# Ledger of designs, part 35: peptides against a protein of PDB entry 1EMU

Target 1, 132 residues: chain A of PDB entry 1EMU
Amino acid sequence: PPYLKWAESLHSLLDDQDGISLFRTFLKQEGCADLLDFWFACTGFRKLEPCDSNEEKRLKLARAIYRKYILDNNGIVSRQTKPATKSFIKGCIMKQLIDPAMFDQAQTEIQATMEENTYPSFLKSDIYLEYT

## One batch from the design tools (peptide; aimed at target 1 A41 L61)

Design b2_p25_5_s1 (made by RFdiffusion4, then SolubleMPNN; from b2_p25_5, 15 letters changed)
Fold by OpenDDE base, seed 1:
Structure b2_p25_5_s1 (fold): chain B 132 residues (1-132), chain A 25 residues (1-25)
Amino acid sequence: as target 1 above (132 residues)
Amino acid sequence: SNKEQIEAIIQEIMEKLLEEEEKEE
């Protein structure tokens, strides 16, 4: 069953709508749902193909991600991303150099945070165990 | 499908971000 795959890798968990739902519920209880939302925002952003018609949209979205998750020093995403990574993103925003991969490093760092902390805890949570 | 549902999740997140950004402008 899918829940067994979820225990094998975070990738499997995040590739399943039910897994995502349960994991997000868990993260909300832990006060760190922003980790997952940011992760998916980065994924979505990277998939937007740069072109003349969506340049403004991409810039706005990049700014939105930056303002909500990176600029907020009290946010968990900001606390779990390296200063150099945040500085790079800031630079991209200020220079309006919006490469599809501009959030990749931050996403990687947040993914590592989930892998090391929240994901293992989720697998031990009542939410997951009751689902099994 | 599962793929479609995940895409919907991503789109919803991005749309909410854009809406919030527009409110701040």
Scores: peptide ipSAE 0.716, ipTM 0.943, DockQ to the pose 0.828
OpenDDE base, seeds 2, 3, 4, 5: peptide ipSAE 0.716, 0.712, 0.714, 0.712; ipTM 0.944, 0.943, 0.943, 0.943; seed 2 fails the geometry check

Design b2_p25_5_s2 (made by RFdiffusion4, then SolubleMPNN; from b2_p25_5, 14 letters changed)
Fold by OpenDDE base, seed 2:
Structure b2_p25_5_s2 (fold): chain B 132 residues (1-132), chain A 25 residues (1-25)
Amino acid sequence: as target 1 above (132 residues)
Amino acid sequence: SNKEKIEAIINEIMEKLLEEEEKEE
């Protein structure tokens, strides 16, 4: 069943609507739902094709991600991303150089954070265990 | 499909971000 696949990898969990829902509920209880939202925002951003018609939209979205998650020094995403990574993103925003991959490093770092702590904790949570 | 459901989640997140950004402007 799908819930067994969720325990095998974070990727499997994040590739399942039900898994995402349960995991997000758990993260909200832990006060760190922003980790997941940021991760998906980065994924969505990277998929947007850069072109003249999308330039304004992509810039706005990049700025939104930056302001919401990176610029907020009290946020969990900001605390779990390296200064050099945040500085690079800031530079891209200021220079309006919006490459589809500009959030890749930050996404990787946040993914590592989830892998190391929240994901293992989720698998031990009542939310997950009651589902199984 | 599962792919479509995931895409819907992603799109919802992005749309909310854009809405918040527009309010800041």
Scores: peptide ipSAE 0.715, ipTM 0.944, DockQ to the pose 0.831
OpenDDE base, seeds 1, 3, 4, 5: peptide ipSAE 0.715, 0.711, 0.715, 0.711; ipTM 0.943, 0.943, 0.943, 0.943

Design b2_p25_5_s3 (made by RFdiffusion4, then SolubleMPNN; from b2_p25_5, 15 letters changed)
Fold by OpenDDE base, seed 2:
Structure b2_p25_5_s3 (fold): chain B 132 residues (1-132), chain A 25 residues (1-25)
Amino acid sequence: as target 1 above (132 residues)
Amino acid sequence: SNKEQIEKIIEEIMEELLKEEEEEE
C-alpha cells in the first residue's frame, strides 16, 4: 500500500495526496507547517512560464513568498535557510529579476530540513502509525 | 486523480499567498 512507500522516501510521501494531508496535519501539530507550504509554493512558482501576460502575477507571487517566509525572521523557513540564499532572493525581488528558478536553492534547503527532522519524526508519530 | 489533487493543493497555496499580498498593498 502507498503508506509503505511513504516510509521509503519523502518524495513518495509528497507525491500522494493522502500522504500530504497526514504530513501537513502532523507539521501543524509541531508548529512547522510553513516548511511544507513553502516547498509547494516554490514548486508552483517554478511551473509558471514567464511571459508578458503573467509578469505582474509572477512578481506578486514572488514577493508574497519572500515576505511571508524569507523576510520573517521568526519563521521556521527563514531559520532553516542560509543567509546567502535569502540574500539572493532579496536581490531578485529588489531588481525585479524574477526567474522561475529563483527559489530552487531555498526549496532544496527546506527539503533537507524536512528529510533530516520532521519526516523521520512523522514516521514515528501516532498519526502515521495509526494509519498503517 | 492523485496528480490533479496535488495540483489543486499547490494552486490553493499560491492563491492564498496572492490574496495576502494584495491585502498588504
Scores: peptide ipSAE 0.713, ipTM 0.943, DockQ to the pose 0.830
OpenDDE base, seeds 1, 3, 4, 5: peptide ipSAE 0.692, 0.709, 0.712, 0.708; ipTM 0.937, 0.942, 0.942, 0.941

Design b2_p25_5_s4 (made by RFdiffusion4, then SolubleMPNN; from b2_p25_5, 15 letters changed)
Fold by OpenDDE base, seed 4:
Structure b2_p25_5_s4 (fold): chain B 132 residues (1-132), chain A 25 residues (1-25)
Amino acid sequence: as target 1 above (132 residues)
Amino acid sequence: SNKEKIEKIIEEIMEKLLEEEEKEE
C-alpha cells in the first residue's frame, strides 16, 4: 500500500496526494507547515520557464516567496536557511535577476530539515500510524 | 491522475502567494 512507500522515502510521501495531506496536517500541528508550502512553491517556481509572457508573474511570485518565507525572521523557513542563501535570494530580488533556480539552495536546505526532523517525526505520529 | 492532483496543489500554493503579494501592493 502507498503508506509503506511513504515510510521508504520523503520523495514517495510528497508524490502522493494523501501523503501530502496527512503530512501537511502533521506539520500544521507542529507549527511548521511553511516548510512544505515553501518546498512546493520552489518546485512550482522552477517549472515556470522564463519568457516574455510570464516575466511579470515570475517576478511577483519570486518576490512573494521571498517576502513570506525568507524575509520573515520569525518564520521557520528563515530560521532553517543559511544566511548566505538568504542573502543570495535577496540579491536576486533586488537586481531583478529571476533565474528559475534561484530558490534551489534554499529548497535543498528546507528539504534537509524535513528529512532530518519532521519527516521522521511524522512516521512516528498518531496521524500516520492511525492511517496504517 | 495523482500527478495532476499534485500539480493542482502546487498551483494553489503559488496562486495564494500571488494573491497575498497583490494585497500588500
Scores: peptide ipSAE 0.707, ipTM 0.941, DockQ to the pose 0.829
OpenDDE base, seeds 1, 2, 3, 5: peptide ipSAE 0.705, 0.707, 0.705, 0.705; ipTM 0.941, 0.942, 0.941, 0.941

Design b2_p25_6 (made by RFdiffusion4)
Pose (drawn by RFdiffusion4):
Structure b2_p25_6 (pose): chain A 132 residues (1-132), chain P 25 residues (1-25)
Amino acid sequence: as target 1 above (132 residues)
Amino acid sequence: ETFSSVEEYEDKIINDLLTEETEYE
């Protein structure tokens, strides 16, 4: 059963659309869906190839991710990401040197944040328990 | 809100971010 696999690893949960949808509903109710959206945004950004034809799109996307999740140090993702990590990201944006992996460290920190608090809480939540 | 695929959710997030950045610009 897919719902049982979700309890075995966060990667299993985020590899199933039903799991993602349920988990995002939980996060939305807890006021922190940005954690998941950012996690997927980093993955989406990284899979774009660094060729000339994608340059403009990638710069715009890197700025969008930075503006929404990294810029103001008050949002949940910004609060859960390290200062040096955000500093590096800002440098990449300003120098316009955006490597596909530039958000990897921030993604890892956000991933650990979900594994540490919201993911375990989700597995004990009414939403999950009802679904199962 | 539900999604038919993991890629759909990811694309939606990417498209939403690009739209917000366009509005900002």

Design b2_p25_6_s1 (made by RFdiffusion4, then SolubleMPNN; from b2_p25_6, 11 letters changed)
Fold by OpenDDE base, seed 5:
Structure b2_p25_6_s1 (fold): chain B 132 residues (1-132), chain A 25 residues (1-25)
Amino acid sequence: as target 1 above (132 residues)
Amino acid sequence: MKYKSVEEYENDIIEELLAEEEEEE
């Protein structure tokens, strides 16, 4: 069953709509749902083609991600990303150099945070165990 | 919140961010 695959890898969990729903519920209780939302924001951003028709949309989205998750020093995403990574993103925004990969390092760092902390805790949570 | 697919969840995040950005401009 899918819940067994969720325990094998975070990737399997994030590739399943039911898994995401349960995991996000858990993260909200822990006050860190922004980790998951930011991860998907980065994925969605990277999928946008850098062309004339998407230029304005991509810039707006990049600014939105930056303001919500990176600029907020009290946010969990900001606390779990390295200063150099945040500085790089800020530079891209200020220079309006919006490369599809500009959030890749930040996404990697947030993914590592989930892998090492919230994901293992989720597998030990009542939310997951009662589902199984 | 329940979604029909992973893609729907991803798109919802993107659209929410874009909507917030438009309000701040």
Scores: peptide ipSAE 0.666, ipTM 0.926, DockQ to the pose 0.869
OpenDDE base, seeds 1, 2, 3, 4: peptide ipSAE 0.665, 0.664, 0.666, 0.664; ipTM 0.925, 0.922, 0.926, 0.924

Design b2_p25_6_s2 (made by RFdiffusion4, then SolubleMPNN; from b2_p25_6, 11 letters changed)
Fold by OpenDDE base, seed 1:
Structure b2_p25_6_s2 (fold): chain B 132 residues (1-132), chain A 25 residues (1-25)
Amino acid sequence: as target 1 above (132 residues)
Amino acid sequence: MKYSSVEEYIEDIMNRLLEEEEEEE
């Protein structure tokens, strides 16, 4: 069953709409749902192929991600990303150099945070165990 | 809130981000 796959890898959990729903509910209770939302925002952003017609949209989206998750020093995403990574993103925004991969390092660091902390805790949570 | 697909979830996040950005401008 899918819930067993969720325990095998975070990737399996995040590729399942039911898994995402349960995991996000758990993260909200822990006050760190932004980790998941940021991760998916980065994924969505990277999939936008650069072209003349979507350049403005991509810039706006990049700025939005930056302002909401990176610039906020009190946010969980900002606290779980390295200063050099945040500085790089800031530089891209200021220079308007919006490469599809500009959030990759930050996404990797947030993924590692989930892998090492919230994901294992989720598998021990009442939310997950009651679902099984 | 339950979405019909992972893609729909991603689109919702991105659209809300864009909406918030427009409100700040």
Scores: peptide ipSAE 0.672, ipTM 0.927, DockQ to the pose 0.830
OpenDDE base, seeds 2, 3, 4, 5: peptide ipSAE 0.670, 0.670, 0.670, 0.670; ipTM 0.926, 0.926, 0.927, 0.927

Design b2_p25_6_s3 (made by RFdiffusion4, then SolubleMPNN; from b2_p25_6, 11 letters changed)
Fold by OpenDDE base, seed 2:
Structure b2_p25_6_s3 (fold): chain B 132 residues (1-132), chain A 25 residues (1-25)
Amino acid sequence: as target 1 above (132 residues)
Amino acid sequence: MKYSSVEEYIDDIIEELLEEEEKEE
């Protein structure tokens, strides 16, 4: 069943709508749902084609991600991303150089945080164990 | 809330972010 695949890799968990739902519920209880929301925001952003018709939308979305997750010094995403990474993102926003890959490093760092801490904890949680 | 697909979940996140950004402008 799918829940066994979730225990094999975080990737398998995040590719499954049921897995995402349970994991997000767990993260909310831990006060760190922003990790997951940011991760998926980055994925969605990268999929937007850089063309004339999407230029305004992409800039707005990049600014939104920056303001909500990177600029908030008290947020978990900000605390779990390196200063150089945050500075790079800020630079892109200020220069309006909105490359599809501009959040890749930040997404990688947040993914590492989940892999190292919240994902293992989720697999030991009542939420996951009761589902199995 | 349960989404029908991962893509729907992503779209919802993006839409919410864009709405928040519009309010701040």
Scores: peptide ipSAE 0.683, ipTM 0.929, DockQ to the pose 0.806
OpenDDE base, seeds 1, 3, 4, 5: peptide ipSAE 0.682, 0.683, 0.680, 0.682; ipTM 0.929, 0.929, 0.929, 0.929

Design b2_p25_6_s4 (made by RFdiffusion4, then SolubleMPNN; from b2_p25_6, 12 letters changed)
Fold by OpenDDE base, seed 5:
Structure b2_p25_6_s4 (fold): chain B 132 residues (1-132), chain A 25 residues (1-25)
Amino acid sequence: as target 1 above (132 residues)
Amino acid sequence: MKYESVEEYIQDIINELLEEEEKEE
């Protein structure tokens, strides 16, 4: 069953709508749902093709991600990303150099945070265990 | 919140971010 695959890989969990729902519910209880939302925001951003027709949209989205998750020093994403990574993103925004990969390092760091902390805790949670 | 697909979840996040940014400007 899918729940067994979720325990084998975070990737499997994040590739399943039911897994995402349960995991996000758990993260909200822990006050860190922004980790997941940011991760998917980065994925969505990277999927937008850089072209003349969506350049303004990409810039606006990049600014939005920056303002919501990186600039907020009290946010969980900001606290779990390295200063150099945040500085790089800030630079891209200020210079309006919006490469599809500009959030890749931040996404990697947030993924590592989930892998090391929240994901293992989720697998031990009542939310997950009651589902099995 | 429950979504019909992972893609729907992503699009909802993106749309919300864009709406917030438009209000900031």
Scores: peptide ipSAE 0.690, ipTM 0.933, DockQ to the pose 0.865
OpenDDE base, seeds 1, 2, 3, 4: peptide ipSAE 0.690, 0.690, 0.689, 0.689; ipTM 0.932, 0.932, 0.931, 0.932

Design b2_p25_7 (made by RFdiffusion4)
Pose (drawn by RFdiffusion4):
Structure b2_p25_7 (pose): chain A 132 residues (1-132), chain P 25 residues (1-25)
Amino acid sequence: as target 1 above (132 residues)
Amino acid sequence: EQEEKVEEYTDDILDTLLEEEEEFE
């Protein structure tokens, strides 16, 4: 059963659309869906190839991710990401040196944040328990 | 099939961010 696999690893949960939808509903109710959206945005950004034809799209996307999740140090993703990590990201944006992996460290820190609090809470939530 | 659905979900997030950045610019 897919719902049982979700309890075995966060990666199993985020590899199933039903799992992602349920988990995002839980996060939305807890006021922190940005954690998941950012996690997927980093993955999406990284899979874009660093060729000339994608340069403009990648810069715009890197800025968008930075503006929404990294810039103001008040949003949940910004609060859960380290200062040095955000500093590096800002440098990449300003220098326009955006490597595909530039958000990897921030993604790892957000991933650990979900594994540490919201993911376990989700597995004990009414939403999950009802679904199962 | 799940890979396609996750991909589409990721693209929706990326398109939404790109649209917000265009409005801001």

Design b2_p25_7_s1 (made by RFdiffusion4, then SolubleMPNN; from b2_p25_7, 15 letters changed)
Fold by OpenDDE base, seed 2:
Structure b2_p25_7_s1 (fold): chain B 132 residues (1-132), chain A 25 residues (1-25)
Amino acid sequence: as target 1 above (132 residues)
Amino acid sequence: SNKEKIQKLIEEIMNELLEEEEKEE
């Protein structure tokens, strides 16, 4: 069953709607759901191909991600991203250089945070164990 | 499909971000 694959890799968990739902519920209880929301926001942003018709939308979305997750010093995403990474993103926003890959490094760092902490904890949680 | 459902989730997250950004502008 899919839940066995979830225990093998975070990738498998995040590739399953049911897995995502359970994991997000767990993260909410831990006060760190922003990790997952940010991760998916970055994924969605990268998929938007730049063109004249969506330039404004992409800029707005980039600013939104920056302001909500990167600029918030009290947020878990900000605390788990490196200063150089945050500075780079800020630079892109200020210069309005909105490359589809501008959040890639930040997403990688947040993914590493989940891999090292919240994902292992999830596999030991009542939420996951009761599902199995 | 599962892929489609995940894509919808991503789009919902992005739309919520855009809505929040528009309110702050």
Scores: peptide ipSAE 0.709, ipTM 0.941, DockQ to the pose 0.817
OpenDDE base, seeds 1, 3, 4, 5: peptide ipSAE 0.707, 0.707, 0.709, 0.708; ipTM 0.940, 0.940, 0.940, 0.940

Design b2_p25_7_s2 (made by RFdiffusion4, then SolubleMPNN; from b2_p25_7, 14 letters changed)
Fold by OpenDDE base, seed 2:
Structure b2_p25_7_s2 (fold): chain B 132 residues (1-132), chain A 25 residues (1-25)
Amino acid sequence: as target 1 above (132 residues)
Amino acid sequence: DNKKKIEELIEKIMEELLEEEEKEE
């Protein structure tokens, strides 16, 4: 069953709508749902191919991600990303150089945070165990 | 079906971010 695959890897969990739903519920209880929302925002952003018609939309979205998750010093995403990573993103925004991969490093760091802490805790949570 | 639902979730997240950005401008 799918829930067994979720325990094998975080990737399997995030590739399943039911797994995502349960994991997000757990993260909300832990006060760190922003980790997952940011991760998916980065994924969606990277999929937007640069073109003349998308330039304004991509810039706005990049700025939105930056302001909500990176600039907020009290936020969990900001606390779990390295200063150099945040500085790079800021530079891209200020220079309006919006590469599809500009959030890749930040996404990687947030993924590592989930792998090390929230994901293992989720597998021990009542939410997951009651589902199984 | 699963892949489509995840794509819809991602799209929703991005749309909400854009809406928030417009309000701040």
Scores: peptide ipSAE 0.720, ipTM 0.944, DockQ to the pose 0.785
OpenDDE base, seeds 1, 3, 4, 5: peptide ipSAE 0.715, 0.716, 0.719, 0.718; ipTM 0.943, 0.943, 0.943, 0.943

Design b2_p25_7_s3 (made by RFdiffusion4, then SolubleMPNN; from b2_p25_7, 13 letters changed)
Fold by OpenDDE base, seed 2:
Structure b2_p25_7_s3 (fold): chain B 132 residues (1-132), chain A 25 residues (1-25)
Amino acid sequence: as target 1 above (132 residues)
Amino acid sequence: ENKKKIEELIEEIMEKLLEEEEKEE
């Protein structure tokens, strides 16, 4: 069953709608659902192809991600991303140089945070164990 | 079907971000 694959890798968990739902519920209880929402926002942003008709939307979305997750110093995403990474993103926003890969490093760092802490804890949680 | 549902989730997250950004502007 799919839940066995979830225990093998975070990638398998995040590639399953039921796994995502349970993991997000767990993260909400831990006060860190922003980790997952940011991760998916970065994925969605990277998939948007740059073109003339898409420029305004991409800029607005990049700014939204920056303001909600990077600029908030008390937020878990900000606390778990390196200063150099946050500075790079800020620079892209200020210069309006919106490359599809501009959040890749931040997404990688947040993924590492989940891998090392929240993901292992999820596999030990009542939410996951009761599902199995 | 699973892939489509995940794509819909991502789109919803992005739309909410855009809505929040418009309110702050």
Scores: peptide ipSAE 0.715, ipTM 0.942, DockQ to the pose 0.786
OpenDDE base, seeds 1, 3, 4, 5: peptide ipSAE 0.713, 0.714, 0.714, 0.713; ipTM 0.941, 0.941, 0.942, 0.942

Design b2_p25_7_s4 (made by RFdiffusion4, then SolubleMPNN; from b2_p25_7, 15 letters changed)
Fold by OpenDDE base, seed 4:
Structure b2_p25_7_s4 (fold): chain B 132 residues (1-132), chain A 25 residues (1-25)
Amino acid sequence: as target 1 above (132 residues)
Amino acid sequence: KNKEEIEKIIEEIMEKLLEEEEKEE
């Protein structure tokens, strides 16, 4: 069943709407749902093709991601990303150099945070165990 | 559970971010 695959990898969990729903509920209870939202935002952002029709949208979205998750020093995403990574993103925003991969390093660091902390905790949570 | 459902989740997150950005402007 799908819930067994969720325990095999974070990738499997995040490739299932039920898995995402349960994991997000767990993260909200832990006060760290921003980790997942940021991760998905980065994925969505990278998929947007740089073109004339998407230029304004991509800039606004990049700015939104930066302001909400990177610039917010009280946020868990900011606390779990390296200063050099945040500085690079800031530089991209200030220079308006909006490369599709500009959030890749930050996404990698947040993914590692989930892999090492929240994902293992989720598999031990009542939310997951009651689902099984 | 399929690719389309995941894409909808991603799209919703991005739309909310854009709405919040526009609200702050």
Scores: peptide ipSAE 0.680, ipTM 0.931, DockQ to the pose 0.761
OpenDDE base, seeds 1, 2, 3, 5: peptide ipSAE 0.677, 0.679, 0.677, 0.677; ipTM 0.931, 0.931, 0.930, 0.930

Design b2_p25_8 (made by RFdiffusion4)
Pose (drawn by RFdiffusion4):
Structure b2_p25_8 (pose): chain A 132 residues (1-132), chain P 25 residues (1-25)
Amino acid sequence: as target 1 above (132 residues)
Amino acid sequence: SAAAVDEEAERVVEELLEEEDEFEE
């Protein structure tokens, strides 16, 4: 059963659309869906190839991710990401040196944040328990 | 599946690009 696999690893949960939808609903109700959206945004950004034809799109995307999740140090993703990590990201944006992996460290920190609090809470939530 | 991750990531990317276009306008 897919719902049982979700309890075995966060990666299993985020590899199933039903799991993602349920988990995002839980996060939305807890006021922190940005954690999951950012996690997927980093993955999406990284899979874009660093060729000339993608340069403009990638810069715009890197800025968008930075503006929404990294810039103001008050949003949940910004609050859960380290200062040096955000500093590096800002440098990449300003120098326009955006490597595909530039958000990897921030993604790892957000991933650990979900594994540490919201992911376990989701597995004990009414939403999950009802679904199962 | 791997496809769910790719499709979800693409959806979030498109949403963020739309918001950035609006901001730049």

Design b2_p25_8_s1 (made by RFdiffusion4, then SolubleMPNN; from b2_p25_8, 15 letters changed)
Fold by OpenDDE base, seed 2:
Structure b2_p25_8_s1 (fold): chain B 132 residues (1-132), chain A 25 residues (1-25)
Amino acid sequence: as target 1 above (132 residues)
Amino acid sequence: SMEAREKTSEEILEKLLKEEEEEEK
């Protein structure tokens, strides 16, 4: 069953709608749902192909992601990303150089945070265990 | 599935855009 695959890798968990929902619920209880939301924001942003018609939209999205997750010094995402990574993103925003991959490093760091802490905890949670 | 990731990503981005537009007002 799918829930067994969730225990094998975070990748499998994030490829399942039910898995995403349960994991997000768990993260909300832990006060760190922003980790997952940021990860998905980065994934979606990278898929937007740059062109003249969506330049403004991509810039707005980049700014929104930056302001909500990176600029907030009290946020969990900001605390779990390296200063150099945040500085690079800030530079892209200020220079309006919006490459699809501009959040890749930050996403990698947040993914590592989830892999090391929240994902293992989720597999021990009542939410997951009751589902199995 | 890739569909689940795509759907979730799009929903997150749509919410972010909406919030950004509201802040501009």
Scores: peptide ipSAE 0.685, ipTM 0.934, DockQ to the pose 0.895
OpenDDE base, seeds 1, 3, 4, 5: peptide ipSAE 0.686, 0.683, 0.685, 0.685; ipTM 0.934, 0.934, 0.934, 0.934; seeds 1, 4 fail the geometry check

Design b2_p25_8_s2 (made by RFdiffusion4, then SolubleMPNN; from b2_p25_8, 15 letters changed)
Fold by OpenDDE base, seed 5:
Structure b2_p25_8_s2 (fold): chain B 132 residues (1-132), chain A 25 residues (1-25)
Amino acid sequence: as target 1 above (132 residues)
Amino acid sequence: SSSAREKTSQEIIEKLLKEEEEEEE
């Protein structure tokens, strides 16, 4: 069953709608759902093609991601990303140089946080265990 | 599947863009 694959890798968990839903519910209870939301935001952002018709949309989205997750010093995403990474993102926003990969490093750092902490905890949680 | 990831990403993006528009007003 899919829940066994979820225990094998975070990748498998995040490729399954039920897995995503359960994991997000768990993270929300732990006060750190922003980790997952940011990760998905970065994924979606990277897929937007940099063309004239999408330029304004991409800039707005980048700004939204920055303000919601990076600029907030009290937020868990901000606390789990390195200063140099946040500074780079800020620079991109200020210069309006919106490369599809501008959030890649931040996404990697947040993914590592989930891999090391919240993902293992999820597998020990009542939410996951009751599902199995 | 990748479709689940794509759908979730789009939902998050749509919410972010909506919030951004509200802040610009």
Scores: peptide ipSAE 0.711, ipTM 0.934, DockQ to the pose 0.882
OpenDDE base, seeds 1, 2, 3, 4: peptide ipSAE 0.710, 0.710, 0.709, 0.710; ipTM 0.935, 0.934, 0.934, 0.935; seeds 1, 3 fail the geometry check

Design b2_p25_8_s3 (made by RFdiffusion4, then SolubleMPNN; from b2_p25_8, 12 letters changed)
Fold by OpenDDE base, seed 5:
Structure b2_p25_8_s3 (fold): chain B 132 residues (1-132), chain A 25 residues (1-25)
Amino acid sequence: as target 1 above (132 residues)
Amino acid sequence: SASAREETSQEVLEKLLKEEEEEEE
């Protein structure tokens, strides 16, 4: 069943709508739902193909992601990303150089945080265990 | 599935875009 696959890899969990919902509920209780939302924001952003018609949209989205998750020093995403990574993103925003991959390193670091901490905790949580 | 991931990503981005537009007003 799908819930067993969720325990085998974070990838499997994040490819399942029910898995995503349960994991997000767990993260909200832990005060760290921003980790997941940021991860999905980066995934979606990377898929937006740069073109003349969507430059404004891409810039707005990049700024929104930056201001919400990176600029906030009290936020969990900011605390779990390296200073050099945050500085790079800031530079891209200031220079308006919005490459589809500009959040890749930050996403990698947040993914590692989830893999090492929140994902294992989720598998031990009442939310997951009661679902099984 | 890739569909679930794509749908979730799109929802997050739409919310962010809406919030950004509201801040510009």
Scores: peptide ipSAE 0.718, ipTM 0.933, DockQ to the pose 0.877
OpenDDE base, seeds 1, 2, 3, 4: peptide ipSAE 0.718, 0.718, 0.715, 0.717; ipTM 0.933, 0.933, 0.933, 0.933; seeds 1, 3 fail the geometry check

